# Designs tried in a protein design run: peptides against a protein of PDB entry 3S8F. Part 261

Target 1, 157 residues: chain A of PDB entry 3S8F
Amino acid sequence: VLTLFVAVPSLMTAFTVAASLEFAGRLRGGRGLFGWIRALPWDNPAFVAPVLGLLGFIPGGAGGIVNASFTLDYVVHNTAWVPGHFHLQVASLVTLTAMGSLYWLLPNLTGKPISDAQRRLGLAVVWLWFLGMMIMAVGLHWAGLLNVPRRAYIAQV
Target 2, 166 residues: chain B of PDB entry 3S8F
Amino acid sequence: DEHKAHKAILAYEKGWLAFSLAMLFVFIALIAYTLATHTAGVIPAGKLERVDPTTVRQEGPWADPAQAVVQTGPNQYTVYVLAFAFGYQPNPIEVPQGAEIVFKITSPDVIHGFHVEGTNINVEVLPGEVSTVRYTFKRPGEYRIICNQYCGLGHQNMFGTIVVKE

## One batch from the design tools (peptide; made by RFdiffusion4, then SolubleMPNN)

Design b2_p25_5_s2 (from b2_p25_5, 15 letters changed)
Fold by OpenDDE base, seed 4:
Structure b2_p25_5_s2 (fold): chain B 157 residues (1-157), chain C 166 residues (1-166), chain A 25 residues (1-25)
Amino acid sequence: as target 1 above (157 residues)
Amino acid sequence: as target 2 above (166 residues)
Amino acid sequence: KEAVLAVHNASVAMLLAGLLDIGQI
């Protein structure tokens, strides 16, 4: 039970970031309950990448709570479920945040803005990465629930 | 303007904090729902037990594989299993169908996995600790034991068998 | 009221996402 309380600071942090996004969207002219989302700079890969990472982090965070549950961890531990969680937390959130940071950092370090072609390519890359990671993560979680073991080349299913 | 922005940020933070707390309860509810729908899981059958991994092969209930299966009641057995590099002892493990089996699993060497296909039995096996799981095999046949914790060069070939007899 | 609605809608969406993630839907 106490282990589940680790979710509290994690959720607080995640939703503080969400609050910052809402504030930013409203500053950019977004209004209403959802209008602030549309007002965010979805044309900038430096923005889109980490936001997609955050979207992947939602199911990953839910999985983290499952993994932290004593009773549920017994079911999912050392199955394909665990790699599924990792791919959402590390290969999605961390990797996409790093990609987004790169799209901001390189122009600033070189003093040269990215071209429109580079911007469009960057958007394609981060969206395709996100899509691929979601497919892979869902597959791994599903396999884990079907009792496919982690670190084994053979399984019953 | 700065004060107004600060006040707005505070309002958003309060809103999202409340949402965060609400979602915490939603996740707890989801866990409860999952537990309610998955009631046929393996149940831990004991407290944390310690054993000396350096002597576990020499003395005690794990020392003789011929004595590894102990009948503790009319339809109850305790099975003392060693997971080692790279296999299981005894192998095969022979148990009757419909009996309540308490597995007492430990390792004399490194950390291993004990994953029984076709069941919900899936535990890590640590040297110096005894993993205890309770399970009843409803179907006769052979159940493969898989090591799902990397334990060295022979990890991929580390298999055991549970034979459930009628 | 808008905040309550937002929390409600987001909660429903996340509940659905959570159920999908744990393979219950």
Scores: peptide ipSAE 0.027, ipTM 0.762, DockQ to the pose 0.076
Fold by OpenDDE base, seed 3:
Structure b2_p25_5_s2 (fold): chain B 157 residues (1-157), chain C 166 residues (1-166), chain A 25 residues (1-25)
Amino acid sequence: as target 1 above (157 residues)
Amino acid sequence: as target 2 above (166 residues)
Amino acid sequence: KEAVLAVHNASVAMLLAGLLDIGQI
């Protein structure tokens, strides 16, 4: 239990980000419990990418707590579960945030706005990336629970 | 207007922070529930045992693979296993079906994995430490040992076999 | 009332997500 107190700052940060998103959505005209979500700029890949990263980070973060738990880690340690966790944290959150940042950075660096075609392509890229990552992550976590080893080319099942 | 926005942000943050703290307790409760209901099969770690990795091959219970399997009771054995670059000793490990097996595993070189297919045996093996795993094989046959901790260029080929005799 | 409901619903969702993540359901 004591070791899990390290999660407090992370949870505070995560939910503060959520608060910022809610505020932003409400400023954009969103109302009610969920209306603020729809009001967010889902047409902008610079926004969508990091948000999808955050969504992937939620199960990844929960898994992180599991991995940090001594007894529970015994079940998942050095199984395919761990790569599943990493792909949610790094290849989803970090990577999607990096991708999203490019859609802000490049226009500013070049002085040229992205075209509508580039915007649509960007949206397709980040959504497809997220979908693929979620499929892979679910598969890896499932395999891990079936005791498929990490760092091996063979599996029990 | 900036002040109004700031005040609004703080209000949302306060609400979400309170929620976050509540969720912390929910997660703790979930972990506690999981531990209470699903961890009965976890193999407990033994006491911390140390060994000198520089001499483990020359002296002591790991030195002779022919003496690695020691009967400690009528239906109880201790197996002294070395995980090394790149294999296991003894190989194969032969044990009787239905016997309680205590694996004492260590490494003379680097960190290895000891993952036995078809079982819940999955431990890291550290030089200088003895990993203890207790298991009873209910089914006869061959069980593959897989190294699931990177240990060098031959890691992918590092396998062992446990042969469970009827 | 709305706030209580929101917290309740969010808590239930998080609970379910947590259970799914740890492979318990």
Scores: peptide ipSAE 0.032, ipTM 0.768, DockQ to the pose 0.074
Fold by OpenDDE base, seed 2:
Structure b2_p25_5_s2 (fold): chain B 157 residues (1-157), chain C 166 residues (1-166), chain A 25 residues (1-25)
Amino acid sequence: as target 1 above (157 residues)
Amino acid sequence: as target 2 above (166 residues)
Amino acid sequence: KEAVLAVHNASVAMLLAGLLDIGQI
């Protein structure tokens, strides 16, 4: 019940964040339907990380609704689908948001900006992390739909 | 200036809100599709039943594994299965091909899984509750039961077998 | 106003769906 109770408000919140990003991008000189995306600060890992987290949240959030639905839970419960879901939520969304937060917090705490090398490394880390999480998540969801059991080292697939 | 910014933000919010609603319908459609394609074969049977996990081994239909398979009608059986640390009872479960099988599964100890390979039978088994699943095996052979809920040190070795006879 | 109403209605529907699911336990 809780998941379904918060599903629509969560969607509203998530897409409101997207609206804020559009506004920010347009303020930064982005024009047109998609030009605002390119205008966003993609060179800043503190920005990129949580945005990639939000991208992972889309399938993860959908999976949450699936997992909370009794009819669909018969299909996905205790299969590899479930790990796929929470890796998108915890290991992608939450973790990437935390990473992004650190890129903001550490400079503020130390009073020193991050170096250009640290910035570039941070971008690499965040993008590679996201890529890895997406590969794993897709694999786990696929395996789950193929009836691969969760918490088992063997499967007849 | 603030008023102008507010109006601009509102316009973007309206657009994204509409998109949000559209995505909601997309998710519903995806859910419907997955249901239509993956829910065939296993039918939840019966109402939620309760049992005393402290006595289930001593009395009742789960007490004797030799009596666990009960013919309830022509080509219909009920199988009373215990999932326990660390195995299943009876083991093997022997049922005829083409028969309608109602599994009544419970646990005397901790939560276990009951996942039958080669089928879409997959239920979590809680002490004090009876999980009911209806299935018909169309192909003879051996079907392995896997525990997919961590239940202790022997979890990884907790297997059972369903033998479907011709 | 229409968008707000639509979101509201959708939220209520989701809540009701959740309650119905609980009723199936």
Scores: peptide ipSAE 0.018, ipTM 0.722, DockQ to the pose 0.028
Fold by OpenDDE base, seed 5:
Structure b2_p25_5_s2 (fold): chain B 157 residues (1-157), chain C 166 residues (1-166), chain A 25 residues (1-25)
Amino acid sequence: as target 1 above (157 residues)
Amino acid sequence: as target 2 above (166 residues)
Amino acid sequence: KEAVLAVHNASVAMLLAGLLDIGQI
């Protein structure tokens, strides 16, 4: 597959989701440029998790385009940058989406709603996971730009 | 009501799609600009050269590590390097300070990395292909070569050294 | 017509992206 061909439908999907979120937020009473964001159901970990995943996917997706450029890839290839990219894509988007899915799936499979305590714990877990992933990803990308090699236990700097 | 909702959704979709397309063009333009301009620190690939990995150890410029460093000009050298499981040949690689060094790197076995610490030299080494990189060492000393491509059980211990002499 | 234009623009963008990707292979 061509990387940039894959990027196009991915971007379209991402922005379509954003459109749906804006619509939903406005239906929930949000107004203005950012009021619709606040109106979204941030109290539901099944919602928050995949949304945070999408947020992490933005720099990850941009990084994918960077990696597809031979000139830019020369700078970052086989450095810690690459694991940083992977962790944004897999450990952020995919994992958070999976986590969010569980918060929907398990209650539906068991027929038992989650308690308020479980909901709050879920929110804490998801936000902490996201924060940790962002810290790690930023660190890996930064290290990569400093030419720290991938697949090595040593660092140049 | 459902129809109104669908129309509203469509309006937002149109706006976000327009933004999406705009961003796509920005990314394409950025890539195109990068491709069209020289980026400092990029080592351009030379011509594609092929070699037989099954004979590279027995014959040719990579066969004798004692003959791996070839002076090609007053201040120019070519170094024929083998990356193999699990090391580099020659090791150490000795080159003079301030000389233009052309590394010709290949592998007799599997894919390896050739990452020289303190430099922008970072290439993958494929069996059957010759990787060519040019570099001038401005500072004397030792530069470690790191394999940054997984190549087997001994990958993590695969190191070499470039010694730059005054 | 707007929808057609959007599809057209998207298609052109995809083609350009593809060409750039191929050019880097």
Scores: peptide ipSAE 0.017, ipTM 0.734, DockQ to the pose 0.029

Design b2_p25_5_s3 (from b2_p25_5, 15 letters changed)
Fold by OpenDDE base, seed 5:
Structure b2_p25_5_s3 (fold): chain B 157 residues (1-157), chain C 166 residues (1-166), chain A 25 residues (1-25)
Amino acid sequence: as target 1 above (157 residues)
Amino acid sequence: as target 2 above (166 residues)
Amino acid sequence: KELVELVYNASVAMLLAMLLDIAQI
């Protein structure tokens, strides 16, 4: 009940952010239903990281609703599904947002802008992190559906 | 210009909120679909039953492992299982193939898991509560019980066995 | 007002889903 209650304001916040992104993309010259996405500053790791975090949070949030269901929880509870959910929420959204924040914060604290090399490295880091997290999360969710237990080093499959 | 921006933002917010609402219904539909197609994976819990964890080892149906398996009817058994630090009692649990087994599981100490490999049996075991799970083993053999809830230093080695006999 | 109504409807839908879950429907 509490999780589902928290899901409402979380979704509202997420879609408000999405609305702001669409507006920003359109201000940057993006047109059409999806053209605004391409117009966003994908060359900035401080932007890319939290956006990728939000993208990872979508399936994680959906999974949260599943985990909070008394009936569906019988399928997924205490399986590898749960760590999969956690990694989408914490290791993707929270971590990528933190990483993105650093790419903004450190230049401002030091007074030195990031070099082009640092920018490219930052982009590589956040994209590789996202990719790795998605692979792991998909694997854990799949394993969970196959009834692989969490907190155990052995499994039938 | 600020007013124009405000109106534009509001329009996008309305669109995304509409999308949000649609997604909520999609999630509800997905839940309903999953319940409809995966009902075989759901093991109904019995009525909430309480027990005193401080005396469960000394008195009652969990006290004697040799009497833990009780025939309650034709091809029907109740098995009284203790999950404790760090193992299961009785161990092994011996039941006949094809019989309806009602597991009544409790703990005398801390929270444990009761996950039976090769089955959909997966419950948490709380001190003071009795977890009730109904299952019928269709295939003979050995089924490992795994503790999937951290319960202390010996958690990783906490295993049991269910032996299903022909 | 339309936005508020939309948010309200979304919230009601979620609350209904919660109630259905509690009722195990």
Scores: peptide ipSAE 0.011, ipTM 0.713, DockQ to the pose 0.031
Fold by OpenDDE base, seed 3:
Structure b2_p25_5_s3 (fold): chain B 157 residues (1-157), chain C 166 residues (1-166), chain A 25 residues (1-25)
Amino acid sequence: as target 1 above (157 residues)
Amino acid sequence: as target 2 above (166 residues)
Amino acid sequence: KELVELVYNASVAMLLAMLLDIAQI
C-alpha cells in the first residue's frame, strides 16, 4: 500500500501537464468544457505526437500501478501484459515525444520551415503510429490476461 | 499580463490537482475491486525457503529425478523440480489427476520461469530460493512448462511437460 | 453486498494509509 503513494506525485505531474494544455487551448480561443481541446494546434505534428503519447500513457500509467501491486502482479507478471505496458510507456509516449521533437528540431536545425506536404505526412505518421500502438497494446494486455507468456514464441491460446 | 497569466495557470493547476486526488480515489477503488474479483485463484505459496544452489544437484530432495515425486498423503504429492539451463527436471513430471500437488522449484544456475500452460501456475525460479506453488490438476493430459524468464542462449527451447494421469 | 463492503473498506484503508504516509504521521 505504501508503495502506491509514489503514484501521487506522478499523477500530480500528469495533471499539471493537462492544466498546461487547457491553459494553452483557452489562450487560443477555446471556450467551455471541451472547446479548449479543439483550439489546440492539431495541425502541427510536433504538438500532436507528444499529446498522443500522453493519451497512450494514461492506460499505461494505470497498468504501472497494477504491475507494482504485489497481488495483482502475480496475475500479470511475465505475461504478454508486461510488453503491452512497455509499448504504452516507451513505444508510445517516449517514441512519439521523440518524433514530435524532431518535427520541431529539424526546421530549427536546417533553418527552413517544413513544407505543407511534410507537415501532412508527419501528421499521418504520428496518427498511424498511435493507432497501431493502441491496437497492439490492447492485444498484448488481452493476451496477458489470457495467460500468454512473454519471452516465448508459443502459447496454448 | 504575466501576472494575470500566472494566476490563471495556478487556477487551472488547482483544479486539475483536485481532479487528480479524485482520480486517485477511483484508482484505489478499482485496484480493490480487481483484487477482490481476480485474485481468488492465487496459488498459495509457502514460507520463504532457502537452498544452496551449488549443492542442490548433489544432495537433497532435488538431486535424484527418480525421487522427485514424493507422496505426502493419500491424495497429496510434493514434486521437487529443478529449472536449469536449459530444461526442467524431472521431465516429464508425472502426477495423478485430482491430487493436490505441491511444487518445490529451485534453480542451480540462473533465474528461470516456471509457467504451466492451462493453469495459473506462473512463478520465477531464483537460485538459492525455493518457489512453492500448490495446484490440483482437474483434467488429465499433458501440460507444457514454459520458461518465461530469459535465461540464456537456449531460453527459447526450454520446455518441460507435466503428465497428469487418470 | 459483501463485495461492495470489501471494496469500500479496502479503498478507505488504502487511502488512509497513503494520507498518513504523506502527512508523515
Scores: peptide ipSAE 0.000, ipTM 0.740, DockQ to the pose 0.047
Fold by OpenDDE base, seed 4:
Structure b2_p25_5_s3 (fold): chain B 157 residues (1-157), chain C 166 residues (1-166), chain A 25 residues (1-25)
Amino acid sequence: as target 1 above (157 residues)
Amino acid sequence: as target 2 above (166 residues)
Amino acid sequence: KELVELVYNASVAMLLAMLLDIAQI
């Protein structure tokens, strides 16, 4: 009971974060239902990284419900599904947030802004990280549903 | 400023709440679809049975691998399996094709996995607990048992075999 | 506004209850 009740504050947080992003985008001149998204600072890796992390966290959160389910856990437990889940949660959200934080923190601590080349490299890194992580996560979830075991180097399927 | 920002954020929460509700329905549908298409992987939980892991090797039905396969009825067997560091006993496990097999699995040492390739048998094995799984092998042949729970230095080499006889 | 919030909150609660049922909690 307690495990799934964590979904309530998590969803509330998601709503608030999303609303904050929309507000920020509209303040930056975005209009319409989706125009605010384009108005967000997609040229800043300190922004892009945690946002991509949030995007990966959505399907990961849904998977968390599956993993926490008594009945559904029997299907996915100790299969490749589980690594797929936590790579979305930890290696995507947490890691990308940390990367984004670094892109903001280092310039502020050193007093020196990042160069344009460093900025572009940072954008490339976070997008490639996200893409690779999504491919891997989808593959792991798929393999898990095919009963590929976790923590084993062999599988029949 | 904080008050204005708060009001502005609240104004957008309605839209995102609606979207989130819609997405929740989508997720529920996806979960339902997954469950419907992968129901063969669901293993019903059995009654919790306890055993003393310190004596399970010396006394009781797990003590003698030669007596591990017990016929309990016509075309029905119980197999008492130990998962230990680092292997399974008996090994191989020999059972008839088409028979209903009840696996009673426990551990004398640490937590192990019991994953049988080609089947939906996939359980954790805890010291002091007995895992019960029912399965009927329709096809003869060899089925590999894999430990899918880290159990120590020899974990990666911990395998067993079920031999299904015609 | 209050009615809308109530409906949304009720809907969320219902969905959560459904999820809990699926989880067999």
Scores: peptide ipSAE 0.015, ipTM 0.732, DockQ to the pose 0.034
Fold by OpenDDE base, seed 1:
Structure b2_p25_5_s3 (fold): chain B 157 residues (1-157), chain C 166 residues (1-166), chain A 25 residues (1-25)
Amino acid sequence: as target 1 above (157 residues)
Amino acid sequence: as target 2 above (166 residues)
Amino acid sequence: KELVELVYNASVAMLLAMLLDIAQI
């Protein structure tokens, strides 16, 4: 119950990152309410991957508040809902951030930029990963709401 | 100008922090709404009850599966269930349709799950603690009990049955 | 100062959510 207070700094952190993205987009020439988004470097997998991770983290974070609720957790605990939450938090945000970091780190360490082909492949990889993770996460949350148990190979659904 | 840049950054941060706070209230509202509309799906937690897992099989209400189902009142029963590696006792659990059943579930060994298909019964079962769940079966038939907490090599095969009689 | 106020308000809101959860309402 007291764990719910973690939502405050978590949200503050997440939206501070969003603020940084807005500022960066505006510095790159983006204008208006949403024009700054388009101005961000969507051609760079080192940027795209962490941002996609953040997008997956949004529903995951909301779900985290639900999961931390005593009464609501009774409904979702040890169902497929929980793996759905995990995959949004770990397999989306953390993993995509790690992937993006690699696309930044390797060129810097080697002193050699990635080729255009490697860049395009990287973009495809992170977008496909994100898409797959979203499909799986939605499916797991849905199954959880249908009372599909976690850690079981059978279910009455 | 560095000063102008800092001021601009702070303005954006302030705006997004305000948005963050607003979203917090939205989430709280959504939780409240969910609870208000789905209260029937919430089973109240029982009082904290402790048992000795090392003796629970030898003495007390869980010791004899034949005496596990106790009538406590008109159309009211208490069922003392053990979740163990790797099964449940009694098995099957036989209860009448329409009766109020209080399940008292504990474990003599490791943590298990107690998930009853077709119901909202889904609890962790901890050695040394008694999980209390109240439920009324409205439909006769067989309900499978599934362990949804990893408990060892036989976890995937750990099943029980509740038989609800007309 | 404004940040402190925001944190305070958010904390109060979270506390309220906790109380509602405990009360199951």
Scores: peptide ipSAE 0.011, ipTM 0.752, DockQ to the pose 0.032

